# Designs tried in a protein design run: peptides against a protein of PDB entry 3VZA. Part 2

Target 1, 98 residues: chain A of PDB entry 3VZA
Amino acid sequence: RVERLCKSKELFEERLGLEIRRIHNEQLQFIFRHIDHKDPDKPYMFTLSINEQGDYEVTSCTPPLDCISEFQLKVRETNNFSAFIANIRKAFTALSFK
Target 2, 62 residues: chain B of PDB entry 3VZA
Amino acid sequence: AAYVTQLYYKISRIDWDYEVEPARIKGIHYGPDIAQPINMDSSHHSRCFISDYLWSLVPTAW

## One batch from the design tools (peptide; made by RFdiffusion4, then SolubleMPNN)

Design b1_p8_2_s1 (from b1_p8_2 with S1V K5E)
Fold by OpenDDE base, seed 5:
Structure b1_p8_2_s1 (fold): chain B 98 residues (1-98), chain C 62 residues (1-62), chain A 8 residues (1-8)
Amino acid sequence: as target 1 above (98 residues)
Amino acid sequence: as target 2 above (62 residues)
Amino acid sequence: VELLEKLL
């Protein structure tokens, strides 16, 4: 089971180009790669926490996204975490086309 | 840990087939409609194409 | 939210 879980994480990281890390101050860091086809290893990332009210809170976004605050509102309203992450990736993708 | 893989599933709704050869990307996407198989030869695609394709399976409707 | 709480 342990080996399968390790393999699963590695497959997701490579195939989705998404790394998820625990970082200081009780936050998760989401690192997207494979966004820019001209620079596949360029990271696009944001950090997420759960605030004192129990709501998702984006604590950083690099590069910045104009839509990130709206997405935070949407995920709080809908609790659709999948759409939240997918829309962020979509926004990063659009940003890569400067 | 199990938690991070559960999070990946929560995000993507993809379950991989772990018994296939490394060059084969096989799994199942469990979308809001019927489940759809994933089956592609990774050697024929760029890493970016593969990721874009898989993310295209994930609905963005709130 | 619960899943994230377990990860944090």
Scores: peptide ipSAE 0.379, ipTM 0.958, DockQ to the pose 0.235
Fold by OpenDDE base, seed 2:
Structure b1_p8_2_s1 (fold): chain B 98 residues (1-98), chain C 62 residues (1-62), chain A 8 residues (1-8)
Amino acid sequence: as target 1 above (98 residues)
Amino acid sequence: as target 2 above (62 residues)
Amino acid sequence: VELLEKLL
């Protein structure tokens, strides 16, 4: 099962173009690739933590997104984490067409 | 490893078929209404197209 | 939140 889990992670990373890392200070880093069709390896990333109130908190976003604060509010209201991540990717995609 | 794969499922609602050849992207997307099959030949598409397609399956409605 | 709390 360990091998299956490793394979699963690799498949998700490649197929979704999404890498998830644990980083310092109890944060998760989400790294999107395959956003810019002209530069598929260009990373679009944000970091996430759970603050003292128990709420999702975006601690960084590169490149910056004007909508990230609204998305943080929405995920706190709805608890729809899937839509949260998908909307961030959608926003990064839109940004790549600047 | 189990937690990160669970997180990928929580995000994408995709379950892969792990028994197919590497070039075959096969799985099931579990949407809010009905499950939809995924079945692609990766050699016929760019990495960006594949990712865009798979993410298009994920609802963005809050 | 529960799943992320296990990861963090």
Scores: peptide ipSAE 0.373, ipTM 0.958, DockQ to the pose 0.236
Fold by OpenDDE base, seed 1:
Structure b1_p8_2_s1 (fold): chain B 98 residues (1-98), chain C 62 residues (1-62), chain A 8 residues (1-8)
Amino acid sequence: as target 1 above (98 residues)
Amino acid sequence: as target 2 above (62 residues)
Amino acid sequence: VELLEKLL
């Protein structure tokens, strides 16, 4: 089972181009790659925490997204975490075409 | 490691087939409707295409 | 939220 879990993480990281890391101050860092077809290794990332009220809070976003505050509101309203992450990737993709 | 893989499933709703050759991307995507199979040869596609395709399976409607 | 809280 341990070997499968390790393999599972590696498959998700490579196939989705999404790395998830625990960082300081009780935060998760989400790092997207495979966004820019001209530079597949270029990272697009954001950090996430749970605030004092128990709500999802984006603590950083690089590069910045105009829509990130709206997405934070939407995920708090709907609790649809999947759509939250997918919409962020969609926004990063759009940004790569600047 | 169990928690992070659970998070990946929470995000993507994809379950991989772990018993295939490394070049084969095989699994099942569980959407709100009928589950759909994933079965592609990674050697035929770029890394960006593969990721874009898999993310296209994930609904963005709130 | 519960899953994330376990990861944090």
Scores: peptide ipSAE 0.377, ipTM 0.958, DockQ to the pose 0.235
Fold by OpenDDE base, seed 3:
Structure b1_p8_2_s1 (fold): chain B 98 residues (1-98), chain C 62 residues (1-62), chain A 8 residues (1-8)
Amino acid sequence: as target 1 above (98 residues)
Amino acid sequence: as target 2 above (62 residues)
Amino acid sequence: VELLEKLL
């Protein structure tokens, strides 16, 4: 079972180009790669926590996204975490075309 | 790693087939209407194309 | 939120 879980994580990381890390101060870091076709290893990332109110809070975003505050509002309203992550990736993709 | 794999499923709604050869990307995407199979030869595509394709399966409607 | 709380 341990081997299967490790393999699952590796497949998701490679195929989605998304790494998820637990970092200091009770935060999750989401690292997107495979965004820029000219530089596939270039990372696009954000960090996420749950605040005292129990709401999702984006604590950092690199590179910055103008739409990130709106997405934070939308995920709090809808609880659609999948759409939240997918829209962030879509925004990073648009940004890569500069 | 159980919780992180659960998070990947929560995000992507993809379940992989872990028994196929390494060059084959095979699984099922569980969309809101109908489940659709994933079946790709990874040797025919770039890493960026594969990721873009898989993310295109994930709805962005709130 | 519950799943993320388990990860944090």
Scores: peptide ipSAE 0.366, ipTM 0.958, DockQ to the pose 0.235

Design b1_p8_2_s2 (from b1_p8_2, 3 letters changed)
Fold by OpenDDE base, seed 3:
Structure b1_p8_2_s2 (fold): chain B 98 residues (1-98), chain C 62 residues (1-62), chain A 8 residues (1-8)
Amino acid sequence: as target 1 above (98 residues)
Amino acid sequence: as target 2 above (62 residues)
Amino acid sequence: DDLLQKLL
């Protein structure tokens, strides 16, 4: 079972180009790669926590996204976490075209 | 790693087939309407194309 | 949600 879980994580990381890390101060770090076709290893990332009110809060975003505050509002309203992550990736993709 | 793999499913709605050869990307995407199979030869595509394709399966409607 | 609470 341990081997299967490790393999699953590796497949998701490679195929989605998304790494998920637990970091200090009770946060998750989401690292997207495979965004820029000219530089596939270039990372696009954000960090996420849950605040005292129990709401999702984006604590950092690199590079910055103008739409990230709106997405934070939308995920709080809809609880659609999948759409939240997918829209962030879409925004990073648009940014990579400069 | 059980929780992180559950999070990947929560995000992508993809379940992989872990028994196929390494060059084959095979699984099922569970969309809101009909489940669709994934079946790709990874040797024919770039890493960026594969990721873009898989993310295109994930709805962005809130 | 519960899953994220377990991870954080």
Scores: peptide ipSAE 0.376, ipTM 0.958, DockQ to the pose 0.239
Fold by OpenDDE base, seed 2:
Structure b1_p8_2_s2 (fold): chain B 98 residues (1-98), chain C 62 residues (1-62), chain A 8 residues (1-8)
Amino acid sequence: as target 1 above (98 residues)
Amino acid sequence: as target 2 above (62 residues)
Amino acid sequence: DDLLQKLL
């Protein structure tokens, strides 16, 4: 099962172009690639934590997204984490077209 | 690793078929209404197209 | 979410 889990992680990373890392200070880093078709390896990333109130908090976003604060509010209201991540990717995609 | 893969499922609602050849992207997407099969030949598509397609399966409605 | 709390 360990090998299956490793394979699963690799498949998700490659196929979704999404890497998830645990980083310092109890944060998760989400790294999107395959956003810019002209530069598939260009990373688009954000970091996430759970604050003292127990709410999702975006601690960084590179490149910056004007909508990230609204998405943070939406995920707190709806608890729809899937839509949260998908909307961030959608926003990064839109940004890549400038 | 189990938690990370569970997180990927929580995000994407995709379950891969792990028994197919590497070039075959096969699985099931579990949407809010009905499950949809995924079955692609990766050699016929760019990495960006594949990712865009798979993410298009994920609802963005809050 | 409990899953994320386990990861963080």
Scores: peptide ipSAE 0.393, ipTM 0.958, DockQ to the pose 0.238
Fold by OpenDDE base, seed 4:
Structure b1_p8_2_s2 (fold): chain B 98 residues (1-98), chain C 62 residues (1-62), chain A 8 residues (1-8)
Amino acid sequence: as target 1 above (98 residues)
Amino acid sequence: as target 2 above (62 residues)
Amino acid sequence: DDLLQKLL
């Protein structure tokens, strides 16, 4: 089972191009790759925490996204974490074409 | 590792088939209505195409 | 979310 869990993580990282890391100050870092077809290893990332009120809070976004604050609001309202992450990736993808 | 894999499932709703050859991307995407199979030969696609395709399965509606 | 809270 341990081997399966490790393999699962590796498959998700490679196939989704999404790495999830625990970082300092009780945050998660989400690192997207495979966004720019001309530079597949270029990272697009954001960090997430749960604030004192228990709400999702984006603590950083690189490169910056104009829509990130709206997405933070939406995920707080809907609790749709899947759509939250997917929309961020969609936004990063759109940004890569500029 | 259990928590992170659970998070990946929470995000993607994908369950991989771990018993196939490495070049085969096989699994099931559990959408809101019907489960859909995933079955790709990774050797025929770029990494970016594969990721874009898999993410296209994930609804963006809030 | 319980899962995310456990990860953080």
Scores: peptide ipSAE 0.383, ipTM 0.958, DockQ to the pose 0.238
Fold by OpenDDE base, seed 1:
Structure b1_p8_2_s2 (fold): chain B 98 residues (1-98), chain C 62 residues (1-62), chain A 8 residues (1-8)
Amino acid sequence: as target 1 above (98 residues)
Amino acid sequence: as target 2 above (62 residues)
Amino acid sequence: DDLLQKLL
């Protein structure tokens, strides 16, 4: 099972181009790659925490997204975490075409 | 490691087939409707295409 | 939510 779990993480990282890291101050860092077809290794990332009220809070976003505050509101309203992450990737993709 | 893989499933709703050759991307995507199979030869596609395709399976409707 | 809390 341990070998499978390690393999699973590696498969998700490579195939989705999404790395998830635990960082300081009880945060998760989400790092997207494979966004820019001209530079597949270029990272697009954001950090996430749960605030004192128990709500999802985006603590950083690089590069910045105009829509990130709206997405934070939407995920708090719907609890649709999958759509939250997918919409952020969609926004990063759109930004790569600037 | 169990928690992070569970998080990947929470995000993507994809379950991989771990018993295939490394070049084969095989699994199942579970959406709100009927589950759909994933079966790709990674050697036929760029890394960006593969990721874009897999993310296209994930609904963005809130 | 519970899953994220366990990871954080």
Scores: peptide ipSAE 0.391, ipTM 0.958, DockQ to the pose 0.237

Design b1_p8_2_s3 (from b1_p8_2 with S1E K5Q)
Fold by OpenDDE base, seed 5:
Structure b1_p8_2_s3 (fold): chain B 98 residues (1-98), chain C 62 residues (1-62), chain A 8 residues (1-8)
Amino acid sequence: as target 1 above (98 residues)
Amino acid sequence: as target 2 above (62 residues)
Amino acid sequence: EELLQKLL
């Protein structure tokens, strides 16, 4: 089971180009790669926590996204975490065409 | 490890087939409608194309 | 939501 779980994580990381890390102060860091086809290893990332109210809170976003605050509002309203992450990736992709 | 894989599923709704050769990207995407198979030869595509394709399966409607 | 709390 442990072996399968490890393989699963590796497959997701490579195929989705998404790494998920636990970082200090009880936060998750989401690191997107494979965004810029000219620089596939360039990271696009944000960090997420659960605030004192129990709501998702974006604590950082690099590079910054104009839409990130709206997405945070949307995920709190809808609880659609999948759409939240997918929309962030879409926004990073659009940004890569700067 | 279970938590992170659960999170990946929560995000992507993809379940991989773990019994295929490494060059084969095979799995199932469970969308809001019918489940769709994933089956592609990774050697034919760039890493970016593969990721873009898989993410295109994930709906962005809130 | 609960999943994230468990992972954190």
Scores: peptide ipSAE 0.143, ipTM 0.949, DockQ to the pose 0.238
Fold by OpenDDE base, seed 1:
Structure b1_p8_2_s3 (fold): chain B 98 residues (1-98), chain C 62 residues (1-62), chain A 8 residues (1-8)
Amino acid sequence: as target 1 above (98 residues)
Amino acid sequence: as target 2 above (62 residues)
Amino acid sequence: EELLQKLL
């Protein structure tokens, strides 16, 4: 049902605090909110593509994460996309504590 | 479209109950072992707490 | 859409 799909997206965006956008050059943008409890609307984001070798590649990360290269390696090794996204959120959360 | 909702499921392994009142966050998390119910009153929690809680259900082990 | 399908 189309109506259910629209509602589903809205529920995920609000409850997970995660927005997913398709952007230019065949990339996905992941925007996390609800990270900083003092500023719930502050965005933490990264962009993702599939490179010519067929591997996941992070093309940008704002704010930057020291661990992003390691996570990119791990997701290529394990193909665990869920853990990949969850670990990025965990890293952004840690960063919010400055 | 259906693709983005499929992606959310791929990430979170959560399936929502769409027939409950708007303030009720109800669903099922499908972990590697046993499926666990989600059932909370959103009016009792901050947006950040709700998100943190739901993400805590998602394993970070590679 | 191509990327999204590859991610799924």
Scores: peptide ipSAE 0.290, ipTM 0.954, DockQ to the pose 0.873
Fold by OpenDDE base, seed 3:
Structure b1_p8_2_s3 (fold): chain B 98 residues (1-98), chain C 62 residues (1-62), chain A 8 residues (1-8)
Amino acid sequence: as target 1 above (98 residues)
Amino acid sequence: as target 2 above (62 residues)
Amino acid sequence: EELLQKLL
């Protein structure tokens, strides 16, 4: 089972170009690659926590996104975590075209 | 690793076929209405194309 | 693990 779980994580990381890390102060770091076709290894990332009220909170975003505050509001309203992550990737993709 | 793989499924709604050859990207995407198969030859595509394609399966409607 | 459990 451990071998299968490790393989699963590796397949998701490579195929989605998304790495997920647990970092200090009870946060998750999401690192997107494969965004810029001219520089596939260039990282686009954000960090996420649960605040004292129990709500999702974006604690950093690199590079910055104008829409990130709106997305934080939308995920709190809808609880659609999948759409939240997918929309962030879509925004990073648009940013890569300058 | 169990929790992170659960998170990947929560995000993507993709279940991989772990028994195929490394060059084959095979799985199932579970959309809200109909489940769709994934079946790609990775040797014919760039890493960016593959990722873009898979993410295109994930709805962005809130 | 606590944050991850809250997200799931």
Scores: peptide ipSAE 0.269, ipTM 0.954, DockQ to the pose 0.834
Fold by OpenDDE base, seed 2:
Structure b1_p8_2_s3 (fold): chain B 98 residues (1-98), chain C 62 residues (1-62), chain A 8 residues (1-8)
Amino acid sequence: as target 1 above (98 residues)
Amino acid sequence: as target 2 above (62 residues)
Amino acid sequence: EELLQKLL
């Protein structure tokens, strides 16, 4: 089972181009790669926490996204975490087209 | 590892087939209506294409 | 409770 779980994580990381890390101050870091076809290893990332009210809070976003605050509002409203992450990736993708 | 893989599923709704050769990307995407198979030869595609394709399976409607 | 658990 442990071996399966490790393999699962690796497959998701490679195939989705998404790495998820636990970082300091009880935050999750989401690192997208495979965004820019010309530079597949270029990271696009954001960090997320749960505030004292129990709501999702984006604590950083690199590169910055104008829409990130709206997405934070939408995920709080809908609780659709999947759409939240997918929309962020879509926004990063759009940003990669200079 | 269990929690992070659960999070990946929460995000993508993908369950991988772990019993295939490494070059085969095989699994199931559990969409809101019907489950769809994933079955790709990774050697035929770029990493970016593969990721874009898989993410295209994930609805962005709130 | 870890954040990861809270997110799930």
Scores: peptide ipSAE 0.273, ipTM 0.954, DockQ to the pose 0.780

Design b1_p8_2_s4 (from b1_p8_2, 3 letters changed)
Fold by OpenDDE base, seed 2:
Structure b1_p8_2_s4 (fold): chain B 98 residues (1-98), chain C 62 residues (1-62), chain A 8 residues (1-8)
Amino acid sequence: as target 1 above (98 residues)
Amino acid sequence: as target 2 above (62 residues)
Amino acid sequence: VDLLEKLL
């Protein structure tokens, strides 16, 4: 099972172009690649934590997204974490076209 | 590793087929309505296309 | 939230 889990993580990272890291102060860093077809390795990232109220909180976003605060509100309202991450990627994709 | 892979599933709703050759991207996407198969030859697509395609399977409706 | 809490 350990081998399967390691392989699974690698497959998700490569195929989704999404890396997930645990970072300091109880945060998760989500790093998207494969966003810009002209620069596939360019990272688009945000960090996420759970605040003292127990709510999802975006602690950083690079590059910045105007819609990130709205998405944070939406995920708190709906608890649809999948849509939350997918919408962020969609927003990064739109941003890459400028 | 179990938690992060569970998180990937929570996000993507994709379950990979781990028994196929490396160049084959095969799995199942479990959408809200019906499960859909994933089956593509990675050697015929760019990394960006593959990622875009897979993410297109993930609903963005809240 | 539960899964994320396990990771954080």
Scores: peptide ipSAE 0.363, ipTM 0.957, DockQ to the pose 0.236
Fold by OpenDDE base, seed 4:
Structure b1_p8_2_s4 (fold): chain B 98 residues (1-98), chain C 62 residues (1-62), chain A 8 residues (1-8)
Amino acid sequence: as target 1 above (98 residues)
Amino acid sequence: as target 2 above (62 residues)
Amino acid sequence: VDLLEKLL
């Protein structure tokens, strides 16, 4: 089962182009690749924590997204974490065309 | 590893078929209405196309 | 939130 879990992570990382890392100060880093078709390895990333109120908080976003604060509000309202991540990827994709 | 894979499922709603050849991307996407199969030959697509396609399965409606 | 808290 441990081997399956390791394989699962690898498959998700490669196929979704999404790496999830634990980083300092109790944060998760989400790293998107495969965004720019001309540069598939270029990372687009954000970091996430849970603040004092227990709410999701985006602590960084690189490159910056104008919509990230709105998405943070929406995920707090809806608790739809899937849509949160998917919308961020969509926004990064749009940014890659500029 | 269990927690991170659970998070990937929470995000994507995809369950992979782990028993197929590496070149085959096979699984099931569990959407809100009906489960849809995933079955791709990775050798016929770029990494970016594959990722874009899989993410297109994930609803962006809040 | 629960799952994320476990990962943090």
Scores: peptide ipSAE 0.363, ipTM 0.957, DockQ to the pose 0.235
Fold by OpenDDE base, seed 5:
Structure b1_p8_2_s4 (fold): chain B 98 residues (1-98), chain C 62 residues (1-62), chain A 8 residues (1-8)
Amino acid sequence: as target 1 above (98 residues)
Amino acid sequence: as target 2 above (62 residues)
Amino acid sequence: VDLLEKLL
């Protein structure tokens, strides 16, 4: 089971181009790669925490996204975490074409 | 590692087939309707194409 | 939220 879990993580990281890290101050860092086809290793990232109220809170976004605050509101309203992450990736993808 | 893989599933709704050769990307996407198989030859696609394709399976509707 | 709490 341990070996399968390790392999699973590696497969997700490579195939989705998404790395998830635990970082200081009780935060998760989401690092997207494979966004820019001209520079596949260029990272697009944001950090996430759970605030004192128990709500998802985006603590950083690099590069910045105009829509990130709206997405934070949407995920709090809908609790649709999948759509939250997918929409962020979509926004990063759109940004890479500018 | 269990929690991280569970998070990946929560995000993507993809379950991989772990018994196939590395060059084969095989799994199942569990969407809102019927589950759909994933079966790609990774040697025929760029890493970016593969990622874009897999993310295209994930609904963005809130 | 519960899953994230386990990871953080």
Scores: peptide ipSAE 0.363, ipTM 0.957, DockQ to the pose 0.235
Fold by OpenDDE base, seed 3:
Structure b1_p8_2_s4 (fold): chain B 98 residues (1-98), chain C 62 residues (1-62), chain A 8 residues (1-8)
Amino acid sequence: as target 1 above (98 residues)
Amino acid sequence: as target 2 above (62 residues)
Amino acid sequence: VDLLEKLL
């Protein structure tokens, strides 16, 4: 079971270009790669926590996204976490075209 | 690792086939309507193309 | 939220 879980994590990281890490102060860090086709290893990142009210809160975003506050509102309204992550990746992709 | 793999599924709705050769990207995407198979030869595509394609399967409608 | 709480 442990070996299968490790393999699953590695496949998702490579194929989606998404790494998920637990970091200090009860936060999750999401690291996107494979965004810029000219620089596939360039990271695009954001961190996420759950605040005292129990709501998703983006605590950092690098590079910054103008739309991140709207997405935070949308995920709180819809609870659609999948669309939340996918829209962030879409926004990072648009940003990579400068 | 169990929780993070569950999170990957929550995000992508993809279930991989773990018993194929490394060059084959095979799995199932479970969309809102019907399940769709994934079956790619990774040697024919860049890492960026593969990631873009897989993410294109994930709906962005709220 | 429940899954995220388990990871955090």
Scores: peptide ipSAE 0.346, ipTM 0.956, DockQ to the pose 0.236

